# Designs tried in a protein design run: peptides against a protein of PDB entry 4GXB. Part 202

Target 1, 277 residues: chain A of PDB entry 4GXB
Amino acid sequence: VPTEEVSLEVLLSNGQKVLVNVLTSDQTEDVLEAVAAKLDLPDDLIGYFSLFLVREKEDGAFSFVRKLQEFELPYVSVTSLRSQEYKIVLRKSYWDSAYDDDVMENRVGLNLLYAQTVSDIERGWILVTKEQHRQLKSLQEKVSKKEFLRLAQTLRHYGYLRFDACVADFPEKDCPVVVSAGNSELSLQLRLPGQQLREGSFRVTRMRCWRVTSSVPLPSGSTSSPGRGRGEVRLELAFEYLMSKDRLQWVTITSPQAIMMSICLQSMVDELMVKKS

## One batch from the design tools (peptide; made by RFdiffusion4, then SolubleMPNN)

Design b2_p28_5_s1 (from b2_p28_5, 10 letters changed)
Fold by OpenDDE base, seed 1:
Structure b2_p28_5_s1 (fold): chain B 277 residues (1-277), chain A 28 residues (1-28)
Amino acid sequence: as target 1 above (277 residues)
Amino acid sequence: PPKVKVTSTTLADGSTVTTYENPVFDPN
């Protein structure tokens, strides 16, 4: 692609559009810096955020596809998909809420975290009780962003990334689950027919390894699930988990977001390693 | 710091498997 100046749209978590002028040859970091400059985000806070490729659903919700890598050209990455459903989103890229303290000290950083948190609550990524919701609404009406975030930090699944409904083989085969990644764990929420909501928490420190499998289903005459056309790539994330002392068991998640889940695991591991260091 | 060890393999059926070894795994 010839080097040309282009306009690139980057979305915040709440759907706010940030338009930046970049070169087609600009890499992910270059685009991120351009977005930061447009937002007046200080250079020392850029590292707390990343660019993600997402698919925008009909309801405006984002399905995270992957994190853009450093060597990628965001303009090319998004335009090559030839679908308007794909967007680039700016989001915080750390897991430990302690890092919020650094970001919140800056007005722009505070606004970004606030907007993201409001969006995550509205989308049901952060779980709230009725009373908590009332308190959050009151703080939002007062435009008390710091207090809002402090309360939000105490909420269930704060800082988690929620994935689209998918299927797992735990606790039973072909269980419908909603996976969320955060706090150095994968949370699997499932509701079986006639049963209460159950949550399985899988801590990263108890995963010996994980794997991503990419396969093309053979045209077997069996009724493929109506939504997957012939020849669509099937993605699975499997992890070997320490269920009890000296007992390892594989858990497999079938999801088109398996790659993104793996990226989250890698990111959580990396953050844990930095803390040990 | 130790990084995640990544290995990729192509299976006979054409599927690809990428395995990640976890350096923060605690067997205790």
Scores: peptide ipSAE 0.649, ipTM 0.947, DockQ to the pose 0.792
Fold by OpenDDE base, seed 4:
Structure b2_p28_5_s1 (fold): chain B 277 residues (1-277), chain A 28 residues (1-28)
Amino acid sequence: as target 1 above (277 residues)
Amino acid sequence: PPKVKVTSTTLADGSTVTTYENPVFDPN
């Protein structure tokens, strides 16, 4: 693509549009810096955020596809998909809520975290009770952003990234699950008909390894699942988990977001390594 | 700090498998 000046739209978690003028040849960091400048986010806080490629659903929800890598050209990455459903989103890129303290000290950082948190609650990524929801709404009406965040930090799945409903082989084969990544774990939520919500927590420190498999299903003559057109790539995330002492077991998640799940695992591992140093 | 070790292989059926070794794995 020839180097040209273009207007690139970057969305915040709440759908707010940030328009930046960049070059088509600008890499991810260049675009991120442009977004930061547009928002008046200080340079020392840029590292707490990343750009993500997402697919916007009809209801306005974001399905995270992947984190944009350093060598990528965000303009090319999003436009090459030739679909208006794909967007670039700015989101915080750390897991430990302790880092919120650094970000919240700045007005712009505070606003970004607030907007993200409100959105995550509205989307059901952060789990709230009725009473907690009432308290959050009250704080939102008062525009008490710091207090809102402090309360939100105590909520279940705060800071988690929630994925679209998918399938896992745990606890049983072909189980419908909702996967969430956060707090150095993968949470698998399962709701079977007539049963209570069950959650399996898989801590990253108990994963020996994980793998992402990309495969093209052979045209099986069986007309089974109506919706997947012939030739769709199947993505799977599998991790080898220490279930008990000296007992490793593979858990496999089949999801179009398997790559994003793997990115989350890598990111969580990286953060843990930084904390150990 | 030790980084995640990444290996990628292509299988005979054309599928690709990328494996990540976890440096923070604790077997105890």
Scores: peptide ipSAE 0.648, ipTM 0.947, DockQ to the pose 0.794
Fold by OpenDDE base, seed 3:
Structure b2_p28_5_s1 (fold): chain B 277 residues (1-277), chain A 28 residues (1-28)
Amino acid sequence: as target 1 above (277 residues)
Amino acid sequence: PPKVKVTSTTLADGSTVTTYENPVFDPN
């Protein structure tokens, strides 16, 4: 693709549009810097954020596809999909809420975290009680962003990335689950009819390894899920988990977001490694 | 710092398996 100047749209978590002028040859970091400049985000805070490829659903919700890699050309990555459903989103890229303190010291950083958190609450990614919701709304009305974030940091699944409903083989085969990644874990939430919400927490420190499997289902008989056209790639994330002392068990998640889940795991591991040094 | 070790394998049926070894795994 010839190098040309183009206008690229990058969305914040709340759907706010940031338009940047970039070159088609600009890599992810170049685009990120352009977005930061447009937002007046200081250079020293750029590293706390990343660009993600997402699919926008009809209701405006984002299904995260993957993090854009350093060598990628964001303009090409998004436009090559030839669908307006795909967007580039700016989101924080760390997991430990302690890093919020660094970001919150800056007005722009604070605004970004605030917008993301509000969106995550509105989308149900962060779990809130009625009372907590009331408190959050009150703080939002007062535009007390710092206090809002401090309260939000105490909430269940704060900082988690929530995935679309999928299927896992835990606790039983073919269980419908909602997976969330955060706080150095994968949370598998299961709600069976007539039962309370059950959550399985899988800490990354207890994962010996994980695998992403990409397969093309054979056109044969039964498991034609009606909506998958013949030839759709099936993605699975499996991780080998230490269930008990010296007992490893594989847990498999079938999801089109398996790659994104793996990216989250890698990111969480990387962050933990940084903390251990 | 130690990084996640990544290994990719293509199976006979054309499926691909990418394995990630976790350096922060604690077996205790």
Scores: peptide ipSAE 0.648, ipTM 0.947, DockQ to the pose 0.802
Fold by OpenDDE base, seed 5:
Structure b2_p28_5_s1 (fold): chain B 277 residues (1-277), chain A 28 residues (1-28)
Amino acid sequence: as target 1 above (277 residues)
Amino acid sequence: PPKVKVTSTTLADGSTVTTYENPVFDPN
């Protein structure tokens, strides 16, 4: 792609549009800096955020595809997909809520965290009770952003990334599950017919390894799953988990977001390593 | 600090497998 000046749209978690003028040859960091400048986010806080490629669903929700890498050209990455449903989204890129303290010290940082948190609650990524919801709404009406965030930080799955419904082989084969990544774990929620909601928490520190498998299924005479046409790439995330003392077991998740899940695992591991240093 | 070790392999059926070794794995 020839180097040209273009207007690039970057969305916040709440769907707010940020338009930036960049070059088609600008790398991810260049675009991120442009977005930060547009928002008046200080340079020392840029590192707390990243750009993500997402698919916008019909309801306006975002399905995260992957994190844009440093060497990528965001304009090319999004436009090459030749679909308007793909967007670039700015989101915080750390897991430990302790880092919120650094970001919240700045007005713009505070606003970004607030907008993201409100969106995550509205989308059901953060789990709230009725009473908590009432409290949050009250704080939102008062526009008390700091207090809102402090309360939100105590909520279940605060800071988690929620994925689209998918399939896992745990606890049994072909189980429908909703996966969420956060707090150095993968949370698998499932509800089997006639059963109560079950949740499996898989801590990253108990994963020996994980793998992403990309395959093209052979044409089977069976009706293709409604969501995937014949010959579509199948993605799986599998991790070897320490279920009990000296007992490792593979858990496999079949999801188009397997790559994003793996990116989350890598990111969580990286953050843990930084804390250990 | 040690990072995640990444290896990629292409299988005979054309499938690709990328494996990640976890440096923070605690077997205890």
Scores: peptide ipSAE 0.648, ipTM 0.947, DockQ to the pose 0.798

Design b2_p28_5_s2 (from b2_p28_5, 11 letters changed)
Fold by OpenDDE base, seed 2:
Structure b2_p28_5_s2 (fold): chain B 277 residues (1-277), chain A 28 residues (1-28)
Amino acid sequence: as target 1 above (277 residues)
Amino acid sequence: PPKVKVESEVHADGSTVTTYTNPVFDPE
């Protein structure tokens, strides 16, 4: 791609558009810096955020595809997909809410966290009771961003990334699940017909390893799940989990977002390693 | 700090498997 100056759209979690002028040859960090500059985010806070490739759903929700890597050219990465559904999103890239304290000290950082948190609540990524929702709305009406975040930090799945509904082999084969990543775990929520909501929490410290498998199913005639066209790549995330003392078991998630789930695992592990150092 | 070890394999059927070894795994 020839090096040209282009206008690139980057979205915040709430769908706010940030337009930046970048070169087509600018790498992820260059674009991130441009976005930060546009937002007046100080340089020392840039590292708390990342650019993500997402697919915008019909309802305006974001399906996270992957984190943009350092070597990537964001303009090329998004435009090469030749679909208007794909967007670049700025989001915080750390998991420990303790880092919110650093980000919240800056007005722009505070605004970014606030916007993200509001969006996550609105999308149902953060789980709230009726009373908690009332309290949050009251704080939102008062525009008390710090207090809003402090309350939000106490909520279930605060800071989690929620994935699209998918399938897992746990607790049973072909279970429909909603996976969320956060707090150094994968949360698998399932509601089987006629059953209560169940959640399985899988801490990364109990994962010996994980793997991402990419395969092209052979056109076997019979299992016409109506929505998967012939020749679609099947992605799976499997992790080997310490279920009990000296008992490892593989758990497999079948999802188009398996790569993103793996990226989350890597990111959570990396953060834990930094804390141990 | 030790990083996640990444290994990738390509199979004859065209499938790819990328394995990540977790350095923070605690067997207790």
Scores: peptide ipSAE 0.660, ipTM 0.949, DockQ to the pose 0.806
Fold by OpenDDE base, seed 3:
Structure b2_p28_5_s2 (fold): chain B 277 residues (1-277), chain A 28 residues (1-28)
Amino acid sequence: as target 1 above (277 residues)
Amino acid sequence: PPKVKVESEVHADGSTVTTYTNPVFDPE
């Protein structure tokens, strides 16, 4: 692609559009800096955010595809897909809520965290009781952003990234699950017919390794998964988990977001390593 | 700090497997 000046749209978590003028040859960090400048986010807070490639669903929800890497050209990465469904989204890129304190000290940082948190609650990524919802609504009506965030930080799955419904082989083969990543874990929520909602928590510190598999099913293979046409790439995330003392077991998740799940695992591990260091 | 070790394999059927070894794995 020839180097040209272009207008690039970057979305916030709430769907707010940020238009930046960049070069087609600008890398991810260059675009991130342009977005920060447009928002008046200070340079020392840029590192707390990242750009993500997402697919916008019909209901306006975002399905996260992957984090944009440092060597990527965001304009090329999004436009090469030739679909208006794909967007670039700015989101916080750390997991420990303690880092919220640094970001919240700045008005722009506070606004970004607030907008993200409101969106995550509205989309059901953060789980709330009826009473908590009432309290959050009251704080939102008062526009008390700091108090809203302090309450939100105590909520179940605060800071988690929720994935689209997919399939896992745990606890049984071909189980429909909803996966969420956060707090150094993968949470698998399962609802079987006639049963209560079950949640499996898989801590990253109990994963010996994980694998991402990309395969193209052969035409003769009856992929029993409804809706995947012959020839579509199948992505799987498998992790070897310490289920009990001296007992390792593989858990496999079949999902188009397997790459994004792996990115989350890597990111959580990296953050844990920084804290140990 | 230790990084995630990444290994990639390409199989004869065209499938790809990328393995990530976890440095923060605690067997205890």
Scores: peptide ipSAE 0.659, ipTM 0.949, DockQ to the pose 0.800
Fold by OpenDDE base, seed 5:
Structure b2_p28_5_s2 (fold): chain B 277 residues (1-277), chain A 28 residues (1-28)
Amino acid sequence: as target 1 above (277 residues)
Amino acid sequence: PPKVKVESEVHADGSTVTTYTNPVFDPE
């Protein structure tokens, strides 16, 4: 792609558009710096955020595809997909809520965290009771951003990424599940017919390893799965989990977001390693 | 600090498998 100046749209978690003038040859960090400058985010806070490739759903929700890597060219990465549904989103890229304290000290950082948190609640990524929701709304009406975040930090799945509904082989084969990543775990929520909602928490410290498998299924004559055309790539995330003392078991998630799930696992592990050093 | 070890394999059927070894795994 020839180097030229272009206008690139980057979205915040709430769908707010940030337009930046960049070169087509600008790498991820260059674009991130341009976004930070546009927002007046200090340089020392840039490292708390990342750019993500997402697919925008009809309802305006984002399906996270992957994190943009350092060597990538965001303009090329998004435009090469030749679909307007793909967007670049700015989001915080750390897991430990303790880092919120650093970001919240700055007005722009506070606003970014606030907007993200409001969006995550509205999208049902953060789980709230009726009472908690009432309290949050009251704080939102008062525009008490710090207090809002402090309350939000106590909520279930605060800081998690929620994925689209997919399938897992746990606890049974072909179980419909909703996966969320955060707090150094994968949370699998499922509702089996005639059963209550169940949640399985898989802590990353109990995963010996994980695998991402990409395959093209052979055309099975069964017309069974509506929406998977012949020749669509199947992605799976499998992890070997310590279920009990000296008992390892593989759990497999079939999802188009398997790569993103793996990126989350890597990121959570990296953060834990930094804390241990 | 030790990072996640990454290994990739390409199979004859065109499938790809990337394996990540977890350095923070605690076997207890």
Scores: peptide ipSAE 0.659, ipTM 0.950, DockQ to the pose 0.796
Fold by OpenDDE base, seed 4:
Structure b2_p28_5_s2 (fold): chain B 277 residues (1-277), chain A 28 residues (1-28)
Amino acid sequence: as target 1 above (277 residues)
Amino acid sequence: PPKVKVESEVHADGSTVTTYTNPVFDPE
């Protein structure tokens, strides 16, 4: 693509549009800096955020595809997909809520965290009780952003990234699950017929390794998995988990978001390593 | 550089497997 000046749309978690003028040759960091400048986000806070490629669903929800890498050209990355459903989203890119303290000291940072958190609650990514919801709404009405965030930080799955419903082989084969990544874990939520909601928590520190597998299923006549066309790429995330003392077990998640899940795992590991150093 | 060790394999059937070794794995 020739180097040209273009207008690029970057969305916040709540769908707010940020238009930036960039070059088609601008890399991810250049675009991120442009977005930060447009928002008046201080330079020292830029590192707390990343650009993500997402697919916008019909209901306006975002399905995260992947984090944009440093070498990427965001304009090219999004436009090459030739679908308007793909968007670039700005989101916080750290996991430890302690870093919120650094970000929320700035008005713009506070607003970004607030908007993201509101959106995550509205989308059901953060789990709230009826009473908590009432409290949150009251704080929203008062526009008490700091207090709202402080309450939100105590909520279940605060800071988690929720994925689309998918399938796992745990606790049994072909279980429908909702996966969320956060707090150095993968959470697998499932509801089996006649059973209550169950959650499996898989801490990253108990994962020896993980794998992303990309495969094309063989055209078998009758055994095509429901909902997938013949020849559609199948993505799986598998992780080897320490279930108990000296007992490793593979857990496999079949999801189009397997790459994004892996990116989350890498990111969580990286953050843990930083804390350890 | 990423702190996670990454290894990729391409199989004869065209499938790809990328393996990530976790440096923060605690077996204890």
Scores: peptide ipSAE 0.659, ipTM 0.949, DockQ to the pose 0.714

Design b2_p28_5_s4 (from b2_p28_5, 12 letters changed)
Fold by OpenDDE base, seed 5:
Structure b2_p28_5_s4 (fold): chain B 277 residues (1-277), chain A 28 residues (1-28)
Amino acid sequence: as target 1 above (277 residues)
Amino acid sequence: PPKVKVESRTLPDGSTVTTYTNPVFDPE
């Protein structure tokens, strides 16, 4: 791709558009710095955020595809997909809420965390009771961003990334689940027919390993399930989990977001290693 | 600090498998 100056759109979690002038040859960090400059985010806070490739759904929700890597060219990565549904999103890129304290000290950082948190609550990524929702709305009306975040930090699945509904082989084969990643775990929420909502928590410290499998299903003469075209790549995330003492079991998630799930696992592990180091 | 070990392979059926070994695994 020839080097040219272009206007690139980067979205915040709430869908706010940030337009930056960059070169087509600018790498992920260059684009991130341009976005930070546009937002007046200090240089020392840039490392707390990352750029993600997402697919925007009809309802405006984001389906996370992957984190943009350092060597990537964001303009090329998004435009090569030849679909307007793909967007670049700025989001915080750490898991431990303790790092919020560093980001919240700056007005711009505070605003970014606030906007992300509001969006995550509105999208149902953060789980709230009716009373908690009332309290949050009251704080939002007062525009008390710090107090809002402090309350939000106590909520279930604060800081989690929620994935699209998918299928797992746990606890039963072909079980519909909603996966969320955060707090050094994968949370699998499932509702079986006639049963209450159940949640399985899989801590990364109990995963010996995981794998991502990419396969092309053979055209079976049977009617493809609605929404899977013939020849679509099937992605699976499997992890070997310590279920009990000396008992390892594989759990497999079938999802087009398997790569993103794996990226989350890697990121959570990396953060844990930094803390141990 | 030890990083996640990554290994990729292509299976005979043409599928690709990338395996990640977890350095923070605690067998207890």
Scores: peptide ipSAE 0.666, ipTM 0.952, DockQ to the pose 0.766; fails the geometry check
Fold by OpenDDE base, seed 1:
Structure b2_p28_5_s4 (fold): chain B 277 residues (1-277), chain A 28 residues (1-28)
Amino acid sequence: as target 1 above (277 residues)
Amino acid sequence: PPKVKVESRTLPDGSTVTTYTNPVFDPE
């Protein structure tokens, strides 16, 4: 692609649009810096955020596809998909809430975390009780962003990324689940017919390995997932988990977001390794 | 620090498998 100046739209978690003028040849970091400059985010805080490729659903929710890699050209990556449903989103990219303290010291950083957290609550990614919701709304009305975040940090699934409903083979074959990644774990929420909501927590420190499988279903295979045409790529994430002492078991998740789940696992592992060093 | 080890292979059916080995795995 010839080097040209273009206008690129980057969304915040709440759907706020940030328009930046970049070159078609600008890499992910260049675009991220342009977004930071547009927002007046200090350079030392840029590393706490990343650009993600997402698919915007009809209801305005974001389905995370993947993190943009350093070598990518964001303009080309998004436009090559030839669909307006694909967007670039700026989001917090660390897991430990302790890093919020660094980001919150800056007005722009505080605003970004606040907007993201409000959005995550509104989308049901962060789980709240009725009383907690009332308290959060009160703080939001007062525009007490720091207090809002401090309360939010105590909530269930704060800092988690929630995925679209998918299927797992645990605890039963073809079990419908909602997966969330955060706090160095994968949370699998399931509701079987006639049963209460159950949650399985899979800590990354108990995963020996994981794998992403990309396959094309055979034409004769009747197991076309509803809504996937013949010949569409099927993605699976499987992880080998320490269920008990000396007992490893594979758990398999079938999801179009398997790659994104794997990216989350890698990111959580990387953060743990940094803390360990 | 050590990173996740990544290995990719193509299966006979044309599917691709990428395996990630976890350096923070604790067998207890």
Scores: peptide ipSAE 0.666, ipTM 0.952, DockQ to the pose 0.786
Fold by OpenDDE base, seed 3:
Structure b2_p28_5_s4 (fold): chain B 277 residues (1-277), chain A 28 residues (1-28)
Amino acid sequence: as target 1 above (277 residues)
Amino acid sequence: PPKVKVESRTLPDGSTVTTYTNPVFDPE
């Protein structure tokens, strides 16, 4: 693709649009720097954020597809899909809430965290009680962003990324689950009809390995999901988990977001390694 | 610091498998 100057739209978590002028040849970091400059985010805080490719749903919710890679060309990556549903989103890319302290000291950083957190609560990614919701709304009305974040940091699944409903083979085969990644774990939430919500927590430190499998289902095969054509790619994330002492078991998640889940795992591992160093 | 070890393979059926070995795995 010839190098040209283009206008690129980057969304915040709340759907706010940031327009940046970039080159088609600009890499992910170049675009991220342009977005930071547009927002007046200091250079030393850029590393706390990343660009993500997402699919915008009809209800305005984002389905995260993947994190944009360092040497990727964001303009090409999003436009090559030839669908207006795909967007680039700026989001924080760390997991430990302790790093919020570094980010929220800056006005722009604070605003970004606040907007993301509000959005995550509104979308049900962060789980709140009725009383907590009342408190959060009160703080939001007062525009007390710091206090809002401090309260939010105590909430269940704060800082988690929630995925679309999918299928897992845990606790039994073909279980409908909602997966969330955060706090160095994958949370698998299961709600069967007429039953209480069940959650399985899988800590990254108990995963020996994981794998992403991309396959094309055969129509005649037992793996043919109803409604999937011969040409549809099936993605699976499987991880080998230490269930108990000396007992490893594979858990498999079937999801179009398997790649994104794997990216989250990698990112969580990387952060843990930094902390251990 | 050690990184996640990544290995990719294409199977005879055309499926692709990427395996990630976890350096922070703690077997206890």
Scores: peptide ipSAE 0.665, ipTM 0.951, DockQ to the pose 0.760
Fold by OpenDDE base, seed 2:
Structure b2_p28_5_s4 (fold): chain B 277 residues (1-277), chain A 28 residues (1-28)
Amino acid sequence: as target 1 above (277 residues)
Amino acid sequence: PPKVKVESRTLPDGSTVTTYTNPVFDPE
C-alpha cells in the first residue's frame, strides 16, 4: 500500500469515535500514540492501553478478534478485511486493577477507564446485583468517576473480557458456554435449560500449556456446527489444566475467538511475570 | 523475564497447531 495520509477511526469501548490522521504505513504504536495525542493522554500512560481489532455486531457490541501487534499497520489491517463491521478499539491492556490507580491519577486516563467500565457494565461483562446497579447508577448520575470505579473494582468480572457464546467440552461435551478472561483466569459460564448458572474458573497458574488449533472442516464432516458455512476455519483453544494434585486434563473451547483467548492468556502470563520480577 | 514459549506446527491434515508453554505454571 502506498504511503498516504489517511483518517483512521478508532473507537473507545463505549463506541465513541476518535479520528486520527495517520500514515497508511504507521505501525500500531504510531497509531496508538496518535490516538493518545488526540485524547490528550500523557505519554507515560500510553502503555496501559492497546489497540484491538473487533467485529461490531448488529447490536453494537464488539466481538474482539485480536490485539493488534506491534509490526502491524492498523489502517491496512482493518481495511484489508473489506467489511465495515471491523473496527479498531482502544481498551486498557492490563489485568491487575492495581494499575488502575496509576491511570486514574490522570483526568484522561480516568475518563477512559470510566467509559470502558460503564460500557462493560452495560454490556453485561461485569456482573452486578440490582443493588450494586442502583449504586452505580447513582454514582454515574453524580458523575463521580473515581467512586464509580472504586465500586466497580469490587464487582464480579471487573476487568474481564467477555467473549461470544461458544462451545466447550467442559463440564460435558459440546456444552454451550460463555468464556470470560480476567484476573489471571478463564471463566467458563454454563447455563443449561432449567439449570442454575454454573461457572468453571481456570486460573492461568494451573495451566501447564495451551494450544490454538486452526482447521478447515472437510465438507463431508458431520460436525457442521449450526450457523457455520461449509469450509469455514474452525478455531479451538485447548489448555492443559491441573484439575487436582498431579492430575492434568485438557479443556477445549471451540470458538472463532480462540486466537483472542490465547492472546489474553499470553497477556495475563506476561503481567504475572512482570509482577514476579 | 521468561516469556511464553511458542511453537507452531502443521499437521498432516493441514491443520495448524500453536502450542504455548506457560512459564508461570505452578504444579503445587
Scores: peptide ipSAE 0.667, ipTM 0.952, DockQ to the pose 0.805

